# Designs tried in a protein design run: peptides against a protein of PDB entry 5TUV. Part 116

Target 1, 107 residues: chain A of PDB entry 5TUV
Amino acid sequence: KEVIDRLRYLKAEIEDLELKERELDQQKLWLQQSIKNVMDDSINNRFSYVTHEDICNCFNGDTLLAIQAPSGTQLEVPIPEMGQNGQKKYQINLKSHSGPIHVLLIN
Target 2, 107 residues: chain B of PDB entry 5TUV
Amino acid sequence: AQECQNLEVERQRRLERIKQKQSQLQELILQQIAFKNLVQRNRHAEQQASRPPPPNSVIHLPFIIVNTSKKTVIDCSISNDKFEYLFNFDNTFEIHDDIEVLKRMGM

## One batch from the design tools (peptide; made by RFdiffusion4, then SolubleMPNN)

Design b2_p19_8_s4 (from b2_p19_8, 7 letters changed)
Fold by OpenDDE base, seed 4:
Structure b2_p19_8_s4 (fold): chain B 107 residues (1-107), chain C 107 residues (1-107), chain A 19 residues (1-19)
Amino acid sequence: as target 1 above (107 residues)
Amino acid sequence: as target 2 above (107 residues)
Amino acid sequence: SLHLDSSKLTEKFSYTLTK
């Protein structure tokens, strides 16, 4: 009886959790679209920037490169492996599809 | 008993997924808020200055920040496909996206 | 958000700039 009751409880809870998960999935999709719409708005797009000061306030003591590229640009970083000269390769690969990539030296 | 255990495992799995999805949703909400705050800040700043910032003084979204040692040698090459960029570093680096930057800015 | 340390990579990293 105890096992049966537990089984019933668990099955009911799992069903509720399934509903909750689907709700969250829909909310995520909606919010992602909302963010896209907000960012694509002409006025918002005009003011969607940070300053050199903003970046410098976030990071200290290093060389800072700001890489601005169109949305959808793909970034890849391979595992650092030994190069032909015996030095580890540290690389960033960028692939843009819709426009130029701009690189700024911040610090 | 085994069926009960199986359902309990499933329940726990679903609970963990829901927790992860809730966290992801919260992050998206914060991203949207941060972006809106950024836009508002910049809009207000430009109104007070009565002019937009100099073109080369700002970094437009989306962007990434690469930070590395000041001693790191960096070279950039563009492939035959003009949309592909390769950055080579002789030392380690870190990458931060615009979302993290906005977080660090307190937006 | 993205915070990547190249020294700690155990697999090839891929990222797409936010649309």
Scores: peptide ipSAE 0.558, ipTM 0.904, DockQ to the pose 0.894
Fold by OpenDDE base, seed 2:
Structure b2_p19_8_s4 (fold): chain B 107 residues (1-107), chain C 107 residues (1-107), chain A 19 residues (1-19)
Amino acid sequence: as target 1 above (107 residues)
Amino acid sequence: as target 2 above (107 residues)
Amino acid sequence: SLHLDSSKLTEKFSYTLTK
Protein backbone atom coordinates (compact mmCIF):
# COMPACT_ATOMS: atom_id res chain seq x y z
CA LYS B 1 0.00 0.00 0.00
CA GLU B 2 2.50 2.54 1.11
CA VAL B 3 5.05 0.93 -1.14
CA ILE B 4 2.65 1.08 -4.03
CA ASP B 5 2.15 4.77 -3.50
CA ARG B 6 5.88 5.30 -3.39
CA LEU B 7 6.31 3.37 -6.60
CA ARG B 8 3.71 5.47 -8.34
CA TYR B 9 5.36 8.62 -7.11
CA LEU B 10 8.79 7.55 -8.24
CA LYS B 11 7.59 6.50 -11.65
CA ALA B 12 5.89 9.83 -12.15
CA GLU B 13 8.95 11.72 -11.02
CA ILE B 14 11.20 9.73 -13.31
CA GLU B 15 8.92 10.58 -16.18
CA ASP B 16 9.26 14.25 -15.36
CA LEU B 17 13.00 13.90 -15.15
CA GLU B 18 13.07 12.28 -18.55
CA LEU B 19 11.34 15.31 -19.98
CA LYS B 20 13.75 17.61 -18.24
CA GLU B 21 16.73 15.70 -19.55
CA ARG B 22 15.42 15.83 -23.09
CA GLU B 23 14.92 19.54 -22.72
CA LEU B 24 18.50 19.98 -21.64
CA ASP B 25 19.71 17.85 -24.51
CA GLN B 26 17.89 20.05 -26.97
CA GLN B 27 19.23 23.16 -25.35
CA LYS B 28 22.73 21.80 -25.65
CA LEU B 29 22.31 21.10 -29.33
CA TRP B 30 20.87 24.53 -29.89
CA LEU B 31 23.64 26.24 -28.04
CA GLN B 32 26.32 24.25 -29.80
CA GLN B 33 24.86 25.25 -33.12
CA SER B 34 24.64 28.84 -31.99
CA ILE B 35 28.28 28.88 -31.02
CA LYS B 36 29.21 27.34 -34.34
CA ASN B 37 27.24 29.95 -36.22
CA VAL B 38 28.85 32.76 -34.29
CA MET B 39 32.33 31.43 -34.81
CA ASP B 40 31.78 30.70 -38.49
CA ASP B 41 30.61 34.22 -39.17
CA SER B 42 33.12 35.86 -41.46
CA ILE B 43 33.52 38.95 -39.33
CA ASN B 44 33.83 37.05 -36.10
CA ASN B 45 36.22 34.59 -37.66
CA ARG B 46 38.45 37.44 -38.71
CA PHE B 47 38.80 38.52 -35.11
CA SER B 48 38.89 35.12 -33.47
CA TYR B 49 42.45 35.19 -32.23
CA VAL B 50 44.57 35.71 -29.17
CA THR B 51 47.93 37.42 -28.97
CA HIS B 52 51.26 36.34 -27.62
CA GLU B 53 50.68 38.74 -24.78
CA ASP B 54 47.41 37.05 -23.96
CA ILE B 55 49.12 33.71 -23.66
CA CYS B 56 52.02 35.07 -21.67
CA ASN B 57 49.59 36.58 -19.23
CA CYS B 58 47.99 33.19 -18.72
CA PHE B 59 51.20 31.23 -18.33
CA ASN B 60 54.71 31.89 -17.15
CA GLY B 61 57.96 30.17 -16.50
CA ASP B 62 57.66 27.42 -19.07
CA THR B 63 58.14 26.80 -22.72
CA LEU B 64 54.86 27.54 -24.42
CA LEU B 65 53.87 26.18 -27.78
CA ALA B 66 50.79 27.45 -29.50
CA ILE B 67 49.40 25.00 -31.98
CA GLN B 68 46.78 26.34 -34.30
CA ALA B 69 44.99 23.83 -36.45
CA PRO B 70 41.73 23.55 -38.31
CA SER B 71 38.59 22.59 -36.51
CA GLY B 72 38.25 18.87 -36.35
CA THR B 73 41.94 18.26 -35.93
CA GLN B 74 42.48 15.26 -33.75
CA LEU B 75 44.86 15.26 -30.84
CA GLU B 76 46.06 12.12 -29.18
CA VAL B 77 48.26 11.64 -26.18
CA PRO B 78 49.25 8.09 -25.49
CA ILE B 79 49.88 6.80 -22.03
CA PRO B 80 53.46 7.56 -21.19
CA GLU B 81 55.33 4.33 -21.59
CA MET B 82 58.89 3.31 -21.33
CA GLY B 83 60.65 3.69 -24.60
CA GLN B 84 63.28 1.47 -26.05
CA ASN B 85 65.91 3.68 -24.51
CA GLY B 86 64.48 3.21 -21.06
CA GLN B 87 62.93 6.64 -20.91
CA LYS B 88 59.26 7.38 -20.73
CA LYS B 89 57.80 8.65 -23.94
CA TYR B 90 55.77 11.79 -23.72
CA GLN B 91 54.08 12.34 -27.02
CA ILE B 92 51.44 14.35 -28.80
CA ASN B 93 49.98 13.19 -32.06
CA LEU B 94 48.10 15.65 -34.21
CA LYS B 95 46.16 14.80 -37.29
CA SER B 96 44.57 17.48 -39.38
CA HIS B 97 42.22 16.60 -42.16
CA SER B 98 41.44 19.95 -43.67
CA GLY B 99 44.41 22.21 -43.42
CA PRO B 100 47.88 22.92 -42.17
CA ILE B 101 48.93 23.01 -38.58
CA HIS B 102 50.76 26.09 -37.43
CA VAL B 103 53.07 26.08 -34.46
CA LEU B 104 54.26 29.15 -32.63
CA LEU B 105 56.80 29.34 -29.87
CA ILE B 106 55.50 31.86 -27.41
CA ASN B 107 58.44 31.96 -25.01
CA ALA C 1 10.75 -3.26 -1.71
CA GLN C 2 13.41 -4.04 -4.23
CA GLU C 3 11.49 -2.38 -7.02
CA CYS C 4 11.17 0.77 -4.99
CA GLN C 5 14.86 0.76 -4.30
CA ASN C 6 15.64 0.25 -7.96
CA LEU C 7 13.54 3.23 -8.93
CA GLU C 8 15.11 5.38 -6.28
CA VAL C 9 18.52 4.52 -7.64
CA GLU C 10 17.32 5.33 -11.13
CA ARG C 11 15.90 8.63 -9.96
CA GLN C 12 19.14 9.58 -8.35
CA ARG C 13 21.07 8.62 -11.46
CA ARG C 14 18.86 10.82 -13.59
CA LEU C 15 19.14 13.70 -11.17
CA GLU C 16 22.89 13.50 -11.36
CA ARG C 17 22.85 13.44 -15.15
CA ILE C 18 20.58 16.45 -15.20
CA LYS C 19 22.89 18.29 -12.87
CA GLN C 20 25.84 17.49 -15.08
CA LYS C 21 24.01 18.61 -18.18
CA GLN C 22 23.03 21.85 -16.54
CA SER C 23 26.65 22.48 -15.72
CA GLN C 24 27.68 21.69 -19.27
CA LEU C 25 25.13 24.12 -20.61
CA GLN C 26 26.45 26.82 -18.37
CA GLU C 27 29.91 26.09 -19.66
CA LEU C 28 28.76 26.49 -23.24
CA ILE C 29 27.08 29.76 -22.43
CA LEU C 30 30.27 31.05 -20.92
CA GLN C 31 32.19 29.90 -23.97
CA GLN C 32 29.95 31.87 -26.25
CA ILE C 33 30.19 34.95 -24.10
CA ALA C 34 33.94 34.66 -23.92
CA PHE C 35 34.23 34.36 -27.67
CA LYS C 36 32.04 37.36 -28.28
CA ASN C 37 34.06 39.37 -25.82
CA LEU C 38 37.25 38.31 -27.54
CA VAL C 39 35.97 39.40 -30.91
CA GLN C 40 34.84 42.71 -29.54
CA ARG C 41 38.18 43.31 -27.91
CA ASN C 42 40.09 42.54 -31.05
CA ARG C 43 37.86 44.66 -33.22
CA HIS C 44 38.37 47.58 -30.93
CA ALA C 45 42.10 47.04 -30.76
CA GLU C 46 42.47 46.91 -34.51
CA GLN C 47 40.37 50.03 -34.87
CA GLN C 48 42.70 51.84 -32.53
CA ALA C 49 45.76 50.56 -34.35
CA SER C 50 44.18 51.22 -37.73
CA ARG C 51 45.55 47.93 -38.98
CA PRO C 52 45.36 44.23 -38.34
CA PRO C 53 48.06 42.56 -36.32
CA PRO C 54 50.94 40.90 -38.12
CA PRO C 55 49.99 37.41 -39.23
CA ASN C 56 52.52 35.62 -37.08
CA SER C 57 51.80 37.65 -33.97
CA VAL C 58 48.42 36.13 -33.27
CA ILE C 59 47.01 32.69 -32.71
CA HIS C 60 43.78 31.98 -34.47
CA LEU C 61 41.15 29.77 -32.94
CA PRO C 62 40.96 26.90 -32.57
CA PHE C 63 44.26 26.23 -30.90
CA ILE C 64 45.88 24.47 -28.03
CA ILE C 65 48.66 25.56 -25.75
CA VAL C 66 51.32 23.12 -24.72
CA ASN C 67 53.43 24.13 -21.79
CA THR C 68 56.41 22.26 -20.49
CA SER C 69 59.56 22.94 -18.56
CA LYS C 70 62.09 25.11 -20.29
CA LYS C 71 64.44 22.19 -19.90
CA THR C 72 62.23 19.89 -21.91
CA VAL C 73 63.52 18.89 -25.29
CA ILE C 74 60.85 18.98 -27.91
CA ASP C 75 61.10 17.24 -31.23
CA CYS C 76 58.56 17.68 -33.96
CA SER C 77 58.20 15.56 -37.03
CA ILE C 78 55.76 15.48 -39.87
CA SER C 79 54.93 11.93 -40.75
CA ASN C 80 53.26 10.31 -43.72
CA ASP C 81 50.77 13.11 -44.24
CA LYS C 82 51.58 16.78 -44.32
CA PHE C 83 48.77 17.23 -41.87
CA GLU C 84 50.13 14.80 -39.32
CA TYR C 85 52.47 16.01 -36.63
CA LEU C 86 54.30 14.12 -33.97
CA PHE C 87 55.69 15.92 -30.97
CA ASN C 88 58.10 14.11 -28.73
CA PHE C 89 58.97 15.39 -25.30
CA ASP C 90 61.60 14.11 -22.97
CA ASN C 91 59.53 15.20 -20.01
CA THR C 92 55.95 15.83 -18.96
CA PHE C 93 53.79 18.54 -20.44
CA GLU C 94 50.42 20.15 -20.05
CA ILE C 95 47.85 20.91 -22.69
CA HIS C 96 45.30 23.67 -22.52
CA ASP C 97 42.64 24.32 -25.10
CA ASP C 98 41.49 27.68 -26.33
CA ILE C 99 38.43 27.57 -24.11
CA GLU C 100 40.51 27.36 -20.99
CA VAL C 101 42.80 30.08 -22.25
CA LEU C 102 39.88 32.41 -22.80
CA LYS C 103 38.77 31.70 -19.26
CA ARG C 104 42.19 32.54 -17.93
CA MET C 105 42.13 35.72 -19.97
CA GLY C 106 39.00 36.74 -18.18
CA MET C 107 36.90 36.89 -21.31
CA SER A 1 37.59 23.04 -21.35
CA LEU A 2 40.75 21.02 -21.51
CA HIS A 3 43.57 20.93 -19.06
CA LEU A 4 45.69 17.86 -19.50
CA ASP A 5 48.67 16.84 -17.48
CA SER A 6 50.62 14.15 -19.26
CA SER A 7 51.96 12.87 -15.98
CA LYS A 8 48.51 11.96 -14.79
CA LEU A 9 47.27 10.00 -17.75
CA THR A 10 45.80 6.64 -16.96
CA GLU A 11 44.40 6.06 -20.40
CA LYS A 12 44.98 7.19 -23.92
CA PHE A 13 43.72 10.71 -24.32
CA SER A 14 41.89 11.90 -27.39
CA TYR A 15 40.68 15.37 -28.16
CA THR A 16 39.19 17.10 -31.15
CA LEU A 17 39.82 20.77 -31.66
CA THR A 18 36.80 23.03 -31.58
CA LYS A 19 34.23 22.02 -34.11
Scores: peptide ipSAE 0.556, ipTM 0.902, DockQ to the pose 0.887
Fold by OpenDDE base, seed 1:
Structure b2_p19_8_s4 (fold): chain B 107 residues (1-107), chain C 107 residues (1-107), chain A 19 residues (1-19)
Amino acid sequence: as target 1 above (107 residues)
Amino acid sequence: as target 2 above (107 residues)
Amino acid sequence: SLHLDSSKLTEKFSYTLTK
């Protein structure tokens, strides 16, 4: 029966896709760990920075703030709301758990 | 048949997830390459200069960049503890992470 | 990567810096 054959084909394909997805999940996990190891290396960490020139080359014409914070720092941006004076509020909330936050004015 | 249709929907869902995971994996690979290139660039630059960059002249990873109009008024306050920051803007802004910056830098 | 435009927010945005 054509329907039975189609069902068997689909089930076999889904099983193959499950294997592919698990492989990708494993690859992602190992790659993420690899990235962490590379970034946490003492030598790499020493040189893991960008310059003001780098930032200015990426962005121009506006005010630029660079905010450096420890890994794991949480950033929140609420939906803009109207203030008491009728002006819309735009906010960024930062919470660090392991170290200070540093702010630099680039432009 | 209804069962065939259900499996076809499941198949399509899995294909889309796999596509997304493949894209995410590619981004992680590019991220790792970009970071390694950044480290190599900085090591070479410091060797040529025979000194590290001055403090506060560079932005260490991880970081974010906030881009806003030159007319935007920006206020920063610390709340609860020294690790919690609140930024207020009187106009819209954009946020870019270090990964995007490295991409724009061509790393 | 992250590119956020505050003018286009439809819900509260949360982000964690690289661990």
Scores: peptide ipSAE 0.554, ipTM 0.905, DockQ to the pose 0.869
Fold by OpenDDE base, seed 5:
Structure b2_p19_8_s4 (fold): chain B 107 residues (1-107), chain C 107 residues (1-107), chain A 19 residues (1-19)
Amino acid sequence: as target 1 above (107 residues)
Amino acid sequence: as target 2 above (107 residues)
Amino acid sequence: SLHLDSSKLTEKFSYTLTK
């Protein structure tokens, strides 16, 4: 009887959790769409930028590359492996599907 | 009972998943807020300056920042279609997306 | 958000720029 009661309780709780998870999933989708809409707005898009100063204020002492690419551009970083010359390979692969990629040296 | 134990495990799994989704949702909210703040900042700045920033002085979203040692040698190769970029580094690097940059900017 | 350190990679990393 105790086990039966526990089972009933757990099943009910899991059902509630399922509802909560679905709610969160929907909220995520909504918010993602909202963000997209806000960013795609012509006025917002016009002002959707950071400056070199902004970047420099965030990072110090390193070489900084800014890579601007269209939304949806795929970035891949393979596991560093030893090359034929014994040097580890550190790579970034970028694939754009909708436009050019722009690379800027910040400092 | 074994079934009770199984359900308890399932409950815990769902709770953790919900927690993760809640965190992701919060991140999205912050992203939207940060973007709106960025736009507002830039609009205000341009109003005060009575001019837009020079085209080469800004980085439009979306973007990523790659930072590496000043001693790092960077080679870039571009595919024939010009949509694919391969960066080779002789040392380690870090990548930061625009979202992180906005966070660092305090947006 | 993305903060990747290439020195700490244990698997191939993939990322899509935000739409």
Scores: peptide ipSAE 0.560, ipTM 0.904, DockQ to the pose 0.894

## One batch from the design tools (peptide; made by RFdiffusion4, then SolubleMPNN)

Design b2_p20_1_s1 (from b2_p20_1, 10 letters changed)
Fold by OpenDDE base, seed 2:
Structure b2_p20_1_s1 (fold): chain B 107 residues (1-107), chain C 107 residues (1-107), chain A 20 residues (1-20)
Amino acid sequence: as target 1 above (107 residues)
Amino acid sequence: as target 2 above (107 residues)
Amino acid sequence: QKILVKTLDYVPTEWKIVMK
C-alpha cells in the first residue's frame, strides 16, 4: 500500500513538473522573440553598440579583436588538431549570409 | 520498489531542469535590461555630443571579442564581399560574447 | 574533424559540436 501510494504521488508530481517545464519553455520562447523585436527596433538598433573604451575597460592587455557581424552569422572554431608542421591549428571561420563582417583592432 | 526509485530519479531530474530553465529565463531578462541600459546610455551620449560617433569607432551588436596574446600572429583571409572571414592564429585565443561584454560593462 | 559551431544572434546561442 505504501509503495502504491508513493507511486501514485510521484506520477502526479511528475505530471505537474512536466506542465511547469513546458510553461518555462514557452516563456523562454516569448522572451527570445521579445528581445529580437526590441533589438530590431530602428531606434534601439541605432544605439545598440559599444565603444573601444567599453571594450578596453572590460579586458586588460593582450590583442583584442572586435568582430561585428549580422545576426545569423555562423561562427566555426575547429577543435585544435596537429597540422602538417606539427603545430596545432587555431582557427576561426566566419560566414555571414546577410551582410558584411567588420573587424576592429582594439589594441 | 524499483519503479519508485526510477520515478524519484526522474522527478529529481525534472526538478533540476526546471531550476536550470528558471535561471536561464532570469538571465535573459537581465540581458534585456542590460541592452536597454546600453541604448539609453548611447542615446544620452549622442545627445550631449550632438552627433553620432565616428564610423568604425563603435562596435554594433551582435559581435564577439577575440582575445589573444600580444605575441600571437594573426592571419586573416577575407572574401571579396566581406561575407566570409578566416582567421588563423599561431597560438590559443579566447572568444567572448557581446552578452558577456555587457555584463562586464555593468549594464 | 570536430568543429565548434555558434550562431551570432540577439539571443544567447549554444556552442554545438559538429563533425566535418
Scores: peptide ipSAE 0.558, ipTM 0.903, DockQ to the pose 0.888
Fold by OpenDDE base, seed 1:
Structure b2_p20_1_s1 (fold): chain B 107 residues (1-107), chain C 107 residues (1-107), chain A 20 residues (1-20)
Amino acid sequence: as target 1 above (107 residues)
Amino acid sequence: as target 2 above (107 residues)
Amino acid sequence: QKILVKTLDYVPTEWKIVMK
């Protein structure tokens, strides 16, 4: 009786959890779409920027590059390996499909 | 008994996934709030200055910040249309996304 | 070669390891 009752309880709980997980999946989907809509809004887009001062307040002491790129830009960072000259390669590859990439030297 | 144990494992797996999804949703909400605060700040700042910032003085979203030593030599090759960038560093670097920057800004 | 890949977007994206 105890095992049978436990099985029934667990099955019912798992069904409830399945419903909860589907609810969360839908909420995430809607929120993601909402974010895209907000970011694409003309007024919000106009003011969707940070300043040099903002970046300097967040980081200090080293060389800072700000790379502005269109949404959807592909960023690739190969794991450093020894090159032909015996030196490790530290590299960043950027590929945009919709517009130019802009680079700013902050400090 | 074995079936009960299997269901217990399944229940626990689902509970963990739900917890993770709840956390991810919370992060998205916070990011949205941060973005709205950023927009409000910039709107107010431009109103007070009675002009928009210079075009090359701000970094528009989305962006990344590359942080490297002052001693690091950076070489950049750019395609003619500026859709492709190749950065070569002679030393290590760090990459920070715009979301992290907004967090550091306290938005 | 293993490469870390990420897509810039308004919605957070995760780093992926890709073999090229």
Scores: peptide ipSAE 0.579, ipTM 0.904, DockQ to the pose 0.881
Fold by OpenDDE base, seed 4:
Structure b2_p20_1_s1 (fold): chain B 107 residues (1-107), chain C 107 residues (1-107), chain A 20 residues (1-20)
Amino acid sequence: as target 1 above (107 residues)
Amino acid sequence: as target 2 above (107 residues)
Amino acid sequence: QKILVKTLDYVPTEWKIVMK
């Protein structure tokens, strides 16, 4: 009957979708590795930067900090909560394991 | 009938996941293109200037941009090896990654 | 305390909420 046929159809389609999803997962992994390889290339790495002008063109009217850190650097931002003085705590924690962090003030 | 409905829900869930994964994959491709365009721009610019930019005038990838009010007081504690940074703000801030910056730059 | 955590990388990473 129609219901049985629909069930068979849906099961077959789901199986095809599972295959497609696995394919996409694999493609993502390959692309991610490709991106890393491209950006780690000596020539590309040499020119992988933005200028102060670039940043200023993207943002206006505020204090801008540019924080450059090695790949793998951990960034922690506690959800603002009341501190000991009753003021909300706004904080950024950075920890690198492979190199120094560099901070630039953009004005 | 209930089984059919369950499978239809599952099918739709998988279709949505696939759509999301396809979108994410496309985003990664665009990011790679943006990076290549950035590298090309910088190579050309340095060729025209016949010199590299000053070290403190550029921000190397990967980086983040912290945006806050000009009135915000920022305190920074740095480890001796510059591997750890602690930023304290007396007000709210925004964090933007390098990918967003490249997008805003039109890369 | 809830903390937003992100890892800087060439490949974009997602923000994660962790308890610390």
Scores: peptide ipSAE 0.571, ipTM 0.905, DockQ to the pose 0.871
Fold by OpenDDE base, seed 3:
Structure b2_p20_1_s1 (fold): chain B 107 residues (1-107), chain C 107 residues (1-107), chain A 20 residues (1-20)
Amino acid sequence: as target 1 above (107 residues)
Amino acid sequence: as target 2 above (107 residues)
Amino acid sequence: QKILVKTLDYVPTEWKIVMK
């Protein structure tokens, strides 16, 4: 039957897709580790920075804060809710576990 | 048949997930390339200047950029060891990661 | 309350919604 043939084809394709998805997951993990290795390299790490000019060229007309923190730093942004005074709270919480956080005000 | 329809739906779902994962993988590759380009740029720039930039003139990865109005009042509470930061804004803000900045820089 | 959480790292991380 045409239906039976279609079923067999679909099942086989789904199995192939499952293998492909697992392959992509593994490739992602490998690439992530590769990125970490590259970033942790002493020479690369020494030059892994952007300048004030770089930031200013990317943004205009606003107050810009550049926040540099060690890898693993936790960034939390509560969903704005009404405070006791009826004003929405806009907050950013940062917690580092391995080193100090640095903040720069950009023009 | 209903079974064929179910399998076709499943196939399509898997294809979409694979497509998303492929896109994410490509982005990771581009990010790694962008980082290498950044490092190369900075190495060349420091060679030309014959000195490293001042420590507070650059933003080291990883970092985030907080963008808000010039009129926004920002209050910041900092722990004594600078491991914890609490920012309060009286208005909305945007957060951009370093990856987006590198993209905007054309790296 | 809902909180958006992200971990800074060399590899991109996704925002997560956490209840506190």
Scores: peptide ipSAE 0.586, ipTM 0.906, DockQ to the pose 0.898

Design b2_p20_1_s2 (from b2_p20_1, 9 letters changed)
Fold by OpenDDE base, seed 5:
Structure b2_p20_1_s2 (fold): chain B 107 residues (1-107), chain C 107 residues (1-107), chain A 20 residues (1-20)
Amino acid sequence: as target 1 above (107 residues)
Amino acid sequence: as target 2 above (107 residues)
Amino acid sequence: QKVLVKTLDYVPTEWKEVMR
């Protein structure tokens, strides 16, 4: 019957979609690895930077901090809450496990 | 039938996830292109200048940009090994990753 | 305390909410 045929069709399609999704997941992993390899290449790594001018061209009117850190560095931003003095806390916590963090004032 | 409807909902959910994953893959590819363009630009620029830029004049990937008001007071606590940074702001801030910066640069 | 966490990497990473 029509309903039975529809059920069969849907089940088959869902199965195909499951395969497609897994394929995409795998492709993403490979692509991510490719990106890492490209970034780790000695020549590419040597030239993998932006300038103060680049940043200034992208932003204006405010204080700009550039924070460079090794890949894998953990960035934490606590959700602002009222402190003991009634002031909201605006914080950034950075933790690296593989190297020092560098901070530049751009403005 | 109810079963058909349930499967159709499931199918649609999977289709949406697949679409999102496809978009993410495309974004990664574009990021690779942007990075390639960045490297090429920098190589050319250094060739023209016949020297690398000063160390503190460039920001190496990966990095983040923190944007805040010029009136914002920023306090920073740094660990001895510079592996940990704690920033305190007396006002709100925005964080932009290097990927967004490259996009804004037109890479 | 709820904290937004992101890992710096060569590939995009998403913000995650965690309890600290």
Scores: peptide ipSAE 0.613, ipTM 0.908, DockQ to the pose 0.891
Fold by OpenDDE base, seed 2:
Structure b2_p20_1_s2 (fold): chain B 107 residues (1-107), chain C 107 residues (1-107), chain A 20 residues (1-20)
Amino acid sequence: as target 1 above (107 residues)
Amino acid sequence: as target 2 above (107 residues)
Amino acid sequence: QKVLVKTLDYVPTEWKEVMR
């Protein structure tokens, strides 16, 4: 009886949790769409940038590259493995499908 | 008893997923707020300056920041249409997305 | 070779490990 009651309780709770999880999934989707809509707005898009100074204030001491690319651009970074010459490969591959990529050397 | 234990494990798993999703949702909200603050800042700045910033002085979203040692040699291969970039580094690098930058900016 | 892949977007995207 006790085990049966516990099972019934757990099953009911899991069902409630499933509903909650689905709700959160939907909220995430709506929020993501909202963000995209906000970003696509002409006024917001016009002002959706950071400055050279902003980047310099966030980082120091190293070489900084700022790479701006259209939304949807694919970024690939091979996991460093030993090359033919015994050197690990440190590489970044960028592929855009909708526009040019822009690179700025910050320092 | 075993079934009860299995359901308890499942319940805990779902609770953890829900917690993670709630956290992710909160992060998205904060990101949206940060973006709005960024736009507001830039609008105000341009109004005060009565002109937009020079095109090559700003980094438009979305972007990434690559951080590497000043000693790192960077080679870049660019396609004719500038849709594809290949960066080769002779040492390690770090990649930071625009979201992290906005956080560091205090947006 | 294992490659980490990410898509630039207005919303956060996770790194995915793929074989190339």
Scores: peptide ipSAE 0.614, ipTM 0.906, DockQ to the pose 0.885
Fold by OpenDDE base, seed 4:
Structure b2_p20_1_s2 (fold): chain B 107 residues (1-107), chain C 107 residues (1-107), chain A 20 residues (1-20)
Amino acid sequence: as target 1 above (107 residues)
Amino acid sequence: as target 2 above (107 residues)
Amino acid sequence: QKVLVKTLDYVPTEWKEVMR
């Protein structure tokens, strides 16, 4: 039957797609590790920075805080809700586990 | 047949996942390229200047940019070891990843 | 309270909603 043939075709295609998905998963893992290795390289790490000018060129007219933190730093932003005083709170919590956090004000 | 329809749905789900994974992989590749370009730029710039930039003039990766109104009052609490930061804003703010900054820089 | 959480890393991470 046409239906049977279609079923066979679909099953075969799904199998091929499974292989493709696994391939992509593996590629992602390798690339992620590669990125980490490249970023952690002493020479690359030495030059892995942006300048005040770079930031100012990307943004204008507002107060800009540049927050540099070690890899793995946890950033938490509570969804704004009414506080105890009836005012929405806007908050950022940062927690590093490996080193100090550095904050720069960009004018 | 119902089975055929079920497999068609599964096929479509897998195709969408693959498409998403391909897009994510491409994004990672572009980010790596951007980083390489950043490093090259900085190396060249320092060679031309024959000196590294002042320590407080650059923001090292990884970082985030917090953008808020100039009228926003910002309160910051810092732990003794500077591993923990708590920012309180009296108004809304935006957070931008370093990846977005590199994109805006044209890296 | 619902909190958006992100980890700073060389590898991009996504925001996650968590309850605190």
Scores: peptide ipSAE 0.620, ipTM 0.908, DockQ to the pose 0.874
Fold by OpenDDE base, seed 1:
Formats: sequence, C-alpha cells, structure tokens
Structure b2_p20_1_s2 (fold): chain B 107 residues (1-107), chain C 107 residues (1-107), chain A 20 residues (1-20)
Amino acid sequence: as target 1 above (107 residues)
Amino acid sequence: as target 2 above (107 residues)
Amino acid sequence: QKVLVKTLDYVPTEWKEVMR
C-alpha cells in the first residue's frame, strides 16, 4: 500500500523531470543559436576583438601567442609521449576550413 | 521494494543532470553578456580615438592564447594558404580560450 | 597516438580525446 503509493509518486515526478530536462535542452539550443547570431552580426563582429594590452593584463611573465582562427577551426594537441630521440613531443596542430589563421606574438 | 529504490536512483540522476544543465545555461548567458560588454567597450574606445585600431594590433574572436616559458623554443610550419599551422615546442605549454580571457578581463 | 581535439567556435566546445 505504502510502496504502491510511493511508486506512483516517483513515476509522476520522473515524468515531470523528463519534461523539465527537455525544456532545458531546447533552451540551450536556442541560446547557442542566439550566440551565433549575435557574433555574426556585422556590427558586433567588427568590434569582437581584444587588444595586446588586454592579453598582457590577463597573463604575464612568459611567451604569449595569440592565435586567431575562423570558427570551425580544428585544434589538435597530441598527448605528449617520448619520441624516437627520447624527447617528448609538444605540438599544436591547427586546421582551418574557411580562412587563414593569424598568429600574433604578444610577449 | 527494489523497483522503488531503482526509481529513486533514477530520480536523483535526473535531478543532477537538470542541475548541471541549468548551470551550463547560466554560463552561456554570462558569456553572451561578456561579449556584449566587450563590443560596447571597443565601440567607445574607437569613438574616443576617432579611428580603428591598427591592423595586427588586435586579436579577433575566436582565438586561443598559448602560454609557454620564455625559454621554450617554438617552431612553426605554415601551409601556403595559411589554413594549416603546426607548432612544435621543446617544452610544455598552456592553452587558454577566448572565453577565459574575457572572464579575466572582467567583462 | 592519442590526441586532444577541440573546435574553435563562438559556442564553447569541449576537449575530446581521439586516436590518430
């Protein structure tokens, strides 16, 4: 009796939670699309940049490379492992499909 | 009953997923606000300067920042069309995305 | 070789491990 009532309650609650989760999934989808639209706007795109000073204020002391690339650019970082020469391989691979990549030395 | 226990576990699992998704949505909203603040700042700055910043003095989104020691030797191979970049480092490096930079900037 | 992969985009993307 008590167990049956608890089962009914739990099933009903899970159903409500399923609806809530689907709502959140839709909200995320719409928000992601909104972000893309905002970023692609001509005015926003014109001013979507940071300065050397901005970067220097965020980081200091070491060599800083700023790599600007088109959206969709693939970034690959092999997990460092020992090479044949006994040295670990530290590497970054970038592949763009829509435009050139730009690199700036900040510091 | 075992069925009741199974449903309680499922309920808790769904509650945690919902909580995580809510947090992710909040993060996206904050990122969008940060971007809008960045755009507003840059528009104001260019108005005050009465000119846009010089080419190659700014980093356009999206971008990444690579941070490494000043002692690190960096070699870069670039394709003819600049669509592919291969960076080789003789030591470790850190990668930071533009979102993190905007956060550090206080946007 | 195991490789960490990420796609640059306006929407945050996560690192994923892939075999190359």
Scores: peptide ipSAE 0.606, ipTM 0.906, DockQ to the pose 0.852

